# Ledger of designs, part 171: peptides against a protein of PDB entry 3V4L

Target 1, 386 residues: chain A of PDB entry 3V4L
Amino acid sequence: GQPLAKDKVALLIGNMSYWEHPKLKAPLVDVYELTNLLRQLDFKVVSLLDLTEYEMCNAVDEFLLLLDKGVYGLLYYAGHGYENFGNSFMVPVDAPNPYRSENCLCVQNILKLMQEKETGLNVFLLDMCRKRNDYDDTIPILDALKVTANIVFGYATCQGAEAFEIQHSGLANGIFMKFLKDRLLEDKKITVLLDEVAEDMGKCHLTKGRQALEIRSSLSEKRALTDPVQGAPCSAEALVRNLQWAKAHELPESMCLKFQCGVHIQLGFAAEFSNVMIIYTSIVHKPPEIIMCDAYVTDFPLDLDIDPKHANKGTPEETGSYLVSKDLPKHCLYTRLSSLQKLKEHLIFTVCLSYQYSGLEDTVEEKQEVNVGKPLIAKLDMHRGL

## One batch from the design tools (peptide; made by RFdiffusion4, then SolubleMPNN)

Design b2_p19_2_s3 (from b2_p19_2, 7 letters changed)
Fold by OpenDDE base, seed 4:
Structure b2_p19_2_s3 (fold): chain B 386 residues (1-386), chain A 19 residues (1-19)
Amino acid sequence: as target 1 above (386 residues)
Amino acid sequence: GKNTALPGVITDEEVEKIL
């Protein structure tokens, strides 16, 4: 019969905003598109952008808590990386220049921990460079992997080569995701699916002789990403996993704020990623005597590093939110919170209503404090470490 | 130091030369 997954869980990490390294663009689109595809495949997806070393470790630990016997685990990474001695290293955004293995996450260590969970399938999709890092002579002593025969690596590039993004003026995928997305929903053994992606990449004139997909697998069964999830969560562990994932993806409820002047504001929330939220404000009622009225958000927790110059924009795109802008309400003020993993406390902020009465030159301000609790990934307290 | 392990970028000019 077709294999059944006990559940399906994915962690997607896209690192772009490096401190000491060249900034990337493709991981934004790649993580977003892959998230939507894996959701159509009934994966529980955690999607994270721009993680530090500490935040990446915590994201992996939280992902491993979602894994159990017969669960399908998928790790996707897009960002800077290297390969030394057959070990793949994912580079965090805070990595020094030059980085070393001590500043990076080893994928083979994550695989070991996934094998301890007795997972049904382990898929790694690594959209990173695989060049040797000449500044790191560390030979990782890896523990012997178990013979589980349920492992698939899709490397965006061959050993010793670079992965590429296309430098468009607009939003563009990385080369790997450009081809992967067209096949990912196919009901095929995952190694056959990736082989077809490798053929498509090899036929493209842009990538021919520049980038080639490498597939490394030990997969004894016909397992596919399309494999159905086992029906009712019958185990206590499955219920815990479902609750943990649901908590990490819970948005604040939309609020109707009423000001003393009689203005009513709708405060709304949208998820772009598990750690990225858009706040939007709209005026839903205005007394006729008020001629001008705007509702700004301010006084955010310092841990979020919100630049006021990028807050309270007339469009989502002016905040750096290009992907979800079509699904957002129009005619709002928009603010993008891109670092929810840094939030140590409840998200408390001020809604400031600035308005003007007909026949008065002076602007009046009213303020209301709003507590929305811990939104999205902030419920996992990733900043505390395990 | 050699930035040895960074993703490459294909420029629009390089795409146009390959198209």
Scores: peptide ipSAE 0.029, ipTM 0.597, DockQ to the pose 0.777
Fold by OpenDDE base, seed 3:
Structure b2_p19_2_s3 (fold): chain B 386 residues (1-386), chain A 19 residues (1-19)
Amino acid sequence: as target 1 above (386 residues)
Amino acid sequence: GKNTALPGVITDEEVEKIL
């Protein structure tokens, strides 16, 4: 019979906004498109952008809590990386220049921990460079991996080579995701699917002789990403896993705010990623004596590092939100919260209504504080203990 | 040279030269 997954869980990390390294662009689109495809495959997906070392460690720990016997685990990473002595290192956005293994996450350590969970399948999709880091001569003393025969690595590039992104004038995928996305929904053994992606990359004139997919597998069973999840969660562990994932993906409910002047504002929320949320405000009722009014959001928690210059924009795109803009209401003011993993407290902010009466030159302001609790990934309290 | 493991960028000019 077709193998059954006990559950399917994916962690997707896209690092772009490096502090001490060149910025990337492709991981934004790649993580978003892969998230949507894996959701169609009934994966529980956590999608995270621009993580520090500490935040990446916590994201991996939370991912490992979602893993159990017979669960399919998928880790995708897009960002800077290196490979020393057959160990793959993912580079956090706060990594120093030069970075070392002590500043990075070792994929083989994550694999060891996944093997301790007795997972049904371990898939690693690594969209990063695989060059040696000559500044890190540390040989990781890794304990010997168990022979589980359920491991698949898809490396975007060959050992010692670079992964590439295509600079288009707009949003574009990285080379690996460009080909992977066209095949990912196919009901095929995951190694066969990746072999077809490798062939498609090899036929492309842009990638020929520059980038080639490497597949490293010990997968003895015919497992696919399309493998159905075993029916209703009957175990306490499966219920806990479902609740933990659901917490990390719960948006605040839309609110209707009423101001003393008689203006009514709709406050809404949309998820771009597990750590990225769009807030939008719209005027739903205005008294006729008020000629102009705008509803601004302000006074965010300092941990979110919200630049007011990028808040309260007339379009989602002006906030840096290019992916979900089609699904958002029109004629709002938009604010993008891109660092929800940093939120230690409840998301409390001020809605400021600025308005003008007919025949008065002066602008009037009314303010309301709004508490929306912990949105999305902030419910996991990834910073518990700092 | 800085061995920054940069994802190589294929520029639009390189795409246009190859198309």
Scores: peptide ipSAE 0.026, ipTM 0.568, DockQ to the pose 0.685
Fold by OpenDDE base, seed 5:
Structure b2_p19_2_s3 (fold): chain B 386 residues (1-386), chain A 19 residues (1-19)
Amino acid sequence: as target 1 above (386 residues)
Amino acid sequence: GKNTALPGVITDEEVEKIL
């Protein structure tokens, strides 16, 4: 019969905003587009941008809690990286310059832990450079991997080479994602799908002699990303996995705030990524005696590092939200919370209404505090040590 | 130079020369 997945879980990490390294652009689009494709494939997707070393470790640990016997696990990484002695290292945004293995996540260590879960399929998609880091002379003594026939690596480039992004004036994919996205939904064995992506990259004059996909596989079974999930979660473990995933994707409910002056504000929430949320406000009712009114969100938790200069924008794009702006309501003020993984407590903030009455010169302010609990990934408490 | 394994960039000018 066709193979069945017990469940399908993906962790996508896109690191762009490096502190001590060149900033990237492609991971934003690549993580977003891959998230939407994997959701069409019935994957439970956690999508995270701009993680520190500690946040990356915790994201991997939470991903490993979702893995179990016969579950399909997919890890995608886009960012800086290196390869020493056949070990792949993902570079966190807070990594020093130069970075070393002690500042980075070893993919082969993650693979070892995935093999302990007896997963039905392990897919690694590594959109990073594979050059040697000459500042890291450490040879990782990795424990011997279990002999399993369910591992697939798609490396965006060959050993010792660079991965590339295309700098356009607009939003563009990395080279690997540009070809991968066109085939990802095909009902094919995952190695056959990746071989076709490798051929498409090899035919493209942009990539020829610059970047070549490398596939490393032990996959002896005909497994595809299209393989159906087994029916309703009958086990306690499947219920726990579904609850844990739902917890990481729960948005706050939209609110209608009523001010004493009779102004009504709609407050809404949208997910861009598992750690990135857009707050939007709109005036839904204004008494005729009020000639002007504006509703601002303020007083965010200090852990979120929200610059007021970047809050309360007239467009999503002015917040840096280019991908979800089509799906957002129009004529709002928009605020982007890009670091929800840093939130230690409930998201409490103030809605401030500034307004003027007809025939009065003075601006009046009314404030309401809003508590929306822990939105999205903030429910996982990724900042708390286990 | 510091060999940080940086993702390479293909510029718009390089894309236009190749397209």
Scores: peptide ipSAE 0.029, ipTM 0.601, DockQ to the pose 0.718
Fold by OpenDDE base, seed 2:
Structure b2_p19_2_s3 (fold): chain B 386 residues (1-386), chain A 19 residues (1-19)
Amino acid sequence: as target 1 above (386 residues)
Amino acid sequence: GKNTALPGVITDEEVEKIL
């Protein structure tokens, strides 16, 4: 019969907003598109942008809690990286210049931990450079990996080579994701699927002689990303995994705020990623005696580092939200919370209504505090330890 | 309207399908 997955879990990390390194663009689009494709494949997807070393460690730990015997685990990373002595290092956004192995996450260490979970399949998709880091002389003494015959690496590039973004005037994929996305839904053994992606990259004039996919696999079984999940959660661990993932992706409910002046505001929430949420406000009712009114959000928790200059925009795009803007209601004010992983407490903020009566020159303000609890990834308490 | 399930939104219906 076709292999069954006990469950399917993916962690997608896109690092772009580096502090001490060149900023990237492709990881935003690549993580978003891959999230949507893996969801169509019944993966539980955690999608995270712009993680520090500490936040990446915690994201991996939370991902490992979702893994169990016969679960399919997929790790995707897009960002800066390097390869020393056959070990792949993912570079966090807070990594110093130069970075070393002590500032980075070793993929082979994550693989070791995944093998301890007795996973059914381990897929690593590494959209990063594979150049040697000459500033890191550390020879990692890794413990011997178990022979599990269920490991697949898709490297976006060859050993010692760079991975590239497609430079367009707009949003564009990285080269790897551009070809991967066209094949990802195919009912094929994952190594066959990746080989077809490698052929497609090899035929492209943009990638020819610049970037080639490398596949490394021990996969002895015919396993595909399309393999069906085993039916109803037959174990307490499966129930816990489902609840944990659901909890990490629960949005606040949309609410109607009523002000004393008789104005009603709709406050809505949308996820862009597991750690990125859009807040939007709209006037849904206005008394005829009120000629103008606007609803602003303010007084966010300091941990979110929300610049008021980037809040309350007339378009999602002005917040940096280019991907979900089509699915958002129009004629709102929009605020993007891009670092929900940093939230230690409940998301409490103020909704401020500014309004003017017909025949009065003075603007009136009313305020309401809103507590939406811990949205999305903030429910996992990814800060346990600071 | 298309319930375009925004990335990372689990709808209550999706939670019910997963649970």
Scores: peptide ipSAE 0.006, ipTM 0.335, DockQ to the pose 0.016

Design b2_p19_2_s4 (from b2_p19_2, 6 letters changed)
Fold by OpenDDE base, seed 2:
Structure b2_p19_2_s4 (fold): chain B 386 residues (1-386), chain A 19 residues (1-19)
Amino acid sequence: as target 1 above (386 residues)
Amino acid sequence: GKNTAFPGVITDEEVAEIL
């Protein structure tokens, strides 16, 4: 019969805003485009940007809770990384300079834990450098991996080489994602699909002799990312998995705020990633005696590190939200919350209405506090233990 | 048609399709 997945779950991590290392750009677009493609493939996708070591560990732990017997697990990482002795290390944004294995996540340790879940397929897509780290002499003594014939690694580059970004004046993919996205929806065995991506990279004049895809696989079965999910959640474990994923992706409901002056504001929310949300405000009703009226959001929780200079922008792009701007309502003020994983409490903030009456020179202000609970990934309490 | 919310906007409707 056609192979069936019990479920399909993906964790995508894009690290860009390093504290002690060069900043990257491609992971933003790469995580976003891969999220959209995997969602079209009926994957439950957790997409996370700019994680610390602690936040990455918790994201992996939550991902492992979504895995079970016959589930397809996909881990994508875009960021800084290294490879020592065939072990791949993902570098968190808070990693020191120089970093060591103790500051990083070992992919082969994650694979061990995925094998304990009896997964149907394990796919790793590693869009990172594979150079040796000469500051890390640690030989990881990994416990013997189980011999499972269901593992696929797609490395964006060959051993000892770098992965590259396309330097354009705008948003651009990394080299790996540029070729992967064109084939990812094909109904092919995942190793055949990745081999075709490797051929496309090898034919392109931009990538030829600079970057080559490496595929490592034990996959003995014909498994594809297009394999259908086994029908309606028949098990208690499938229901728990659906609820856990849904909990991490639930947006706040849109609100209609009414001010004493008779102005009505719509407050709306959009998810760019599992840890990135856009707040937008729009004036939906204004009395004719009010000539000017603006609705600002302020007084965010300190844990979110929101700079007021980047809040309340006239376009999504001015917030750094270039990807979802087509889908957002027009003529709003926009604020981007990029670190929802850091939220310990409910998201409470102030909506401030500034307005002017016809024939009065002075501006009037009215304020309302809004509590939207824990949005998106903030519901998982990824800070339990700090 | 699946109202595939536009690429990268996760909506309440998409959460409801998974539940």
Scores: peptide ipSAE 0.007, ipTM 0.360, DockQ to the pose 0.016
Fold by OpenDDE base, seed 3:
Structure b2_p19_2_s4 (fold): chain B 386 residues (1-386), chain A 19 residues (1-19)
Amino acid sequence: as target 1 above (386 residues)
Amino acid sequence: GKNTAFPGVITDEEVAEIL
């Protein structure tokens, strides 16, 4: 029979906004498109952008809590990275220059922890450079991996090679994701699917002799990403996993705010990623005596590091939200919260209504505080204990 | 099915399908 997954869980990390390293662009589109494809494959997907070392560790720990016996685990990473002695290191956005293994996450350590969960399949898709880091001579003393015939690595590059971004004017995939996305939904053994992706990369004149996919696997069974999830969640563990994932993806409910002047505002929320939310405001009712009014969001928690220059924009694109803009309501003011993992408390902010009466020159302001609880990934309290 | 949730926006309906 076809193998069954007990569940399917994916963690996708895209690091772009490095502090001490060159900024990347491809991870934004790559994480987004891969999220949509894996969701069509019935994966529970956690998608995270621009994580610090501490945030990456916590994201991996939360991912490991979603893993259990016979669960399919997929880790995707797009960002800076290196490979020393066959160990792959993912570089957090706060990593120093030069970075070392102590500042980075070792993929083989994550694999060890996944093997302790008795997972049904472990897939690593690593869209990062695989050059040696000559500033880190540390040989990680990793305990021997268990002999599990359920591991697949897809490396975007060969050992010692670079991963490349396709620099087009605008949003573009990385080279690996460009080819992976065209085949990811195919009902094939994951190693066969990745081999076809490798062939497509090898046939392309842009990638030929520049970037080649490396597949490393011990997969003895015919497991595919298309393998169906086994039945209704009949176990307490499966219920807990579903609730934990759902908790990390729950949006705030849309609100209707009523101001004293008689203006009504609709406040809405949309998730771009598990740690990225768009807030939008719209005027749904205005008294005729009010000639102009705008509803701004302000006074966000300091932990979110919101630049007011990018808040309250007339388009989603002006906030840096290029991916979900088609799905958002029109004629709003938009604000993008890109660091929800940093939220320690409830998301409390102010809705400020600025308005003008007919025949008055001065603008009037009314303010309402809004508490929307902990949106999306903020419900996991990734910063518990800081 | 009606998983016409807009691609890339995580919606309350998508949360409800997983619960």
Scores: peptide ipSAE 0.006, ipTM 0.352, DockQ to the pose 0.016
Fold by OpenDDE base, seed 4:
Structure b2_p19_2_s4 (fold): chain B 386 residues (1-386), chain A 19 residues (1-19)
Amino acid sequence: as target 1 above (386 residues)
Amino acid sequence: GKNTAFPGVITDEEVAEIL
């Protein structure tokens, strides 16, 4: 019969905003588009942008808690990286220059831990450079992998080569994701699907002789990303996994705030990624005696590192939110919280209403404190370590 | 030296030379 997945879980990491390294652009679009495709494939997707070493370790640990016997695990990474001695290293945003293996996550170590979970399929999609890092002479002593015959690596580039992004005037995919997205929904063995993606990349004049997909696999069964999830979550472990994933993706409920002046504000929340949330405010009722009225958010937790210059924008795009802007209500003020993994406490902030009465020059302010608990990934307490 | 293990960028200018 067709193989069944006990469940399907994906961790997607896109690192762009490096401290000591060149900033990237493609991982934003790539993680977002891949998230939407994997959701159509019934994957539970955790999508994270701009993680430190510590945050990446915690994200992997939380991902491993979602894995169990016969679960399909997919790890996608887009960012800086290197390959030394056949080991792939993902570079966190806080990595020093030069970085070393001690500052990076080894993909083969993650694979070992996935094999300990007795996963049904292990897929790694690595959109990173595979050049040797000459500043890291460390030979990693990796534990021997089990012979599970359920492993697939899709490397965006060949060994010793660079992965590229296409720098357009707008939002663009990386080269790998550009071709992967067109085939990812096909009901094919994952190695056949990736081979077709490799052929498509090889036909493109932009990539020909610059970047080639490498597929490394030990896959004895006809496993596909389209393989159906086994029916009702009948195990305690499946219920725990579903609850854990659901907690990490729970948005705050939309709120209607009422001010003493009679203004009513709608406060809404949208998820861009598992660690990125947009807050939006809109005036839903205004007394006729109030001529000017603005509702802005302020007094965020310091751990979120919110620059007030990027808060309370008239468009989502002015906050750096280009992907979900079509699905957001219009005529709001928008604030993007891009670092929810840093939130140690409840998300408490102030909604400040600034308004003017007809015939008065003075601006009046009213404030309400809002506690929305721990939104999205902040429920996993990733900042505490495991 | 500089880390050489970075993603490359294909610029719009390079795309225009290849097209």
Scores: peptide ipSAE 0.022, ipTM 0.526, DockQ to the pose 0.834
Fold by OpenDDE base, seed 5:
Formats: sequence, structure tokens, C-alpha cells
Structure b2_p19_2_s4 (fold): chain B 386 residues (1-386), chain A 19 residues (1-19)
Amino acid sequence: as target 1 above (386 residues)
Amino acid sequence: GKNTAFPGVITDEEVAEIL
């Protein structure tokens, strides 16, 4: 029969906004497009941008809680990285310059923990450089991995080489994702699919002799990302997994706020990623005696580092939200919350209505406080320990 | 309200189907 997955879970991490290293751009598009493809494949996907070391550790720990016997686990990483002695290191956004193994996440340690869960498939897609870090002379003594036949590594580049971004005008994929996305939905054994992606990269004149996909696999079974999930969750562990994942993806409900002046606003929420949310406001009713009316969001929790200069924009693109802008309501004011994994408390903020009456020179303000609880990834309390 | 299921966003309906 066709193999069945008990469930399918993916963690996607895209690091771009490094503190002490060159900023990247491709991880934004690559994580977003891969999220949409894996959802079409019935994966439970957590998508996270710009994580610190501590936040990356917590994201991996929460991902490992979703893994169990016969579950398919996929880890994707796009960002800075290195490879020393066959160990792959993912570089967090807060990593010092130079970074070392103690500042980074070792992929082989994550693989060890995934093998302890008796997963049905382990897929690692590593879109990072594989150059040696000459500032890290440590040889990590990794414990011997269990001999499991269900491991696949897709390295976006060969050993000792760089992974590249195609920096053109606008949003562009990394080289690996550009070819992977065209094949990812194919009903093929995952190693056959990745081999076809490697051939497509090898035929491209832009990538030929610059970047080559490396596939490392122990996969003895015919397993595909298209393999169906085994039916309704019958176990307590499967119910807990579904609840934990649903909790991390619950958006706040859209609100209709009514002001004393008779203005009504719609307050709406959209997810760009599991840790990135767009707030939008629109005027849905205005009395005829009010000639000017704007609704601003303000007074955000300090842990979110919201610059008021980047809030309340006339377009999603002015907030840095280019990917979901096509699906957002038009003619709103938009605010992007890009660090929901820093929110320790409930998301409480103020909606400020500024308006003017016909024949009065003075602007009037009305304010309402809004509590939307813990949105998206903030429900997982990834800060428990600071 | 229309929790607009964006491509790449899970709907309240999709969350309810998973629960």
C-alpha cells in the first residue's frame, strides 16, 4: 500500500535581519512560498522569521513536541550558516561576530532528538552556506545517531560552497527555493524529487558552477511529501498535537468598534507568518457631520519594539508586507507586528479615532483600549525562562 | 467577521477542522 503519515509537521525558519552580519532578503519569500506549498501537502506548518538563539531553541523544542512515532517532520532553514567537520550550524540573528558553535544551533543535535521520537520521515532542507568557519576550531562530540532509514538532507549547496540569493529589483527567491517550488507538489519519493531539482539547478546557466544541490539520504522506503495523513486523530497525543498547532495559528477575531461620535471602525487581523501579523483599520460608518476621520493604532507593548513611524501606513507595502498585500482589504491603515515571539503578555493596544466636525476648526479624539489576547505564536509562551 | 484566509494563513474554519 502507499505509506501513510501519522501526521505531517514542518518548522520553517528564515533569518534575515542579522544584528552583526550582512542582512538577507530571500528567506522572507522562501519561507512564505514554502509555507503555502507545505499547507497544500497537509503539513501543519510553523513559519518564523528573524529568531534569536533563545527563540530558535524554543521553536525547535515546540516543534519536537509535535513529533511522534510515524509523524513526518520537516525542518527548513534559510539564513547564514556554516559547516565544520560535517556538522551544520544555523546562525541566529543575535549571533556575535565572529560567531561560534556555542552561539548557533547544530542540525545534527536536532536530528538526534527527532530520531528519539521514532518519526516516519525526517527531512532537513538547509538553504545556507556550507563554508568552514575558521573562527570555530571546536569539534563537537556528537553522540552516535540511531541507525534509522528515514532521513533526508537537501543542502542548497555542496560542501565548502556558498548558497546565493538572486538580488534583482523586488522580491526574489533564493536559488534553491526557485527550483524546489516548481517540483515540491509532485507525487514522487522525496529523494527522486530532490534529484530532479538538482538536475534543474545544474541545467541553469546562472547556477552552473556556482551552486549545486547535495542530497544525503538513508531513506530505504518510498516516502513522499504527498503521502496522505492517517485519518482522524484517535490518540490523546494526536489531539494534543492538533490543539498545540491550532493554538499557534489562531488569529484574533475581527472587531467592530463604535465611538461616541457615531463613527464605526472595522479592526482586522491577518497572519503573514506564525510570528508576523498585520493589523488593519477601516472606517465602515461615518456620520455626515464628520468631515475628516482617521483611526490609528498605538500604545503597543514595549516588548514588540514597534516604531510609530512605521505604523498606520496607507498600504501594506509601506509596512514591509509585500506578500499578503493582494489578499488584504483595500483602503485601510496597516500596521505590521513582526516579532510576536517577544510578546510575554496579552496584546493590548489603543485605537485612537481622530475626527473633525463640519464648521469646527478643532480636531477631536476618542480612544478605545483593545485586548486581543495572545495572537498566533505568542500563545506558545516561547519566552518562559527569561 | 471574515477572517480572510490568506494563502499561507490558516482560516478559523481550517483550525476548526483540525480540532
Scores: peptide ipSAE 0.006, ipTM 0.353, DockQ to the pose 0.016; fails the geometry check

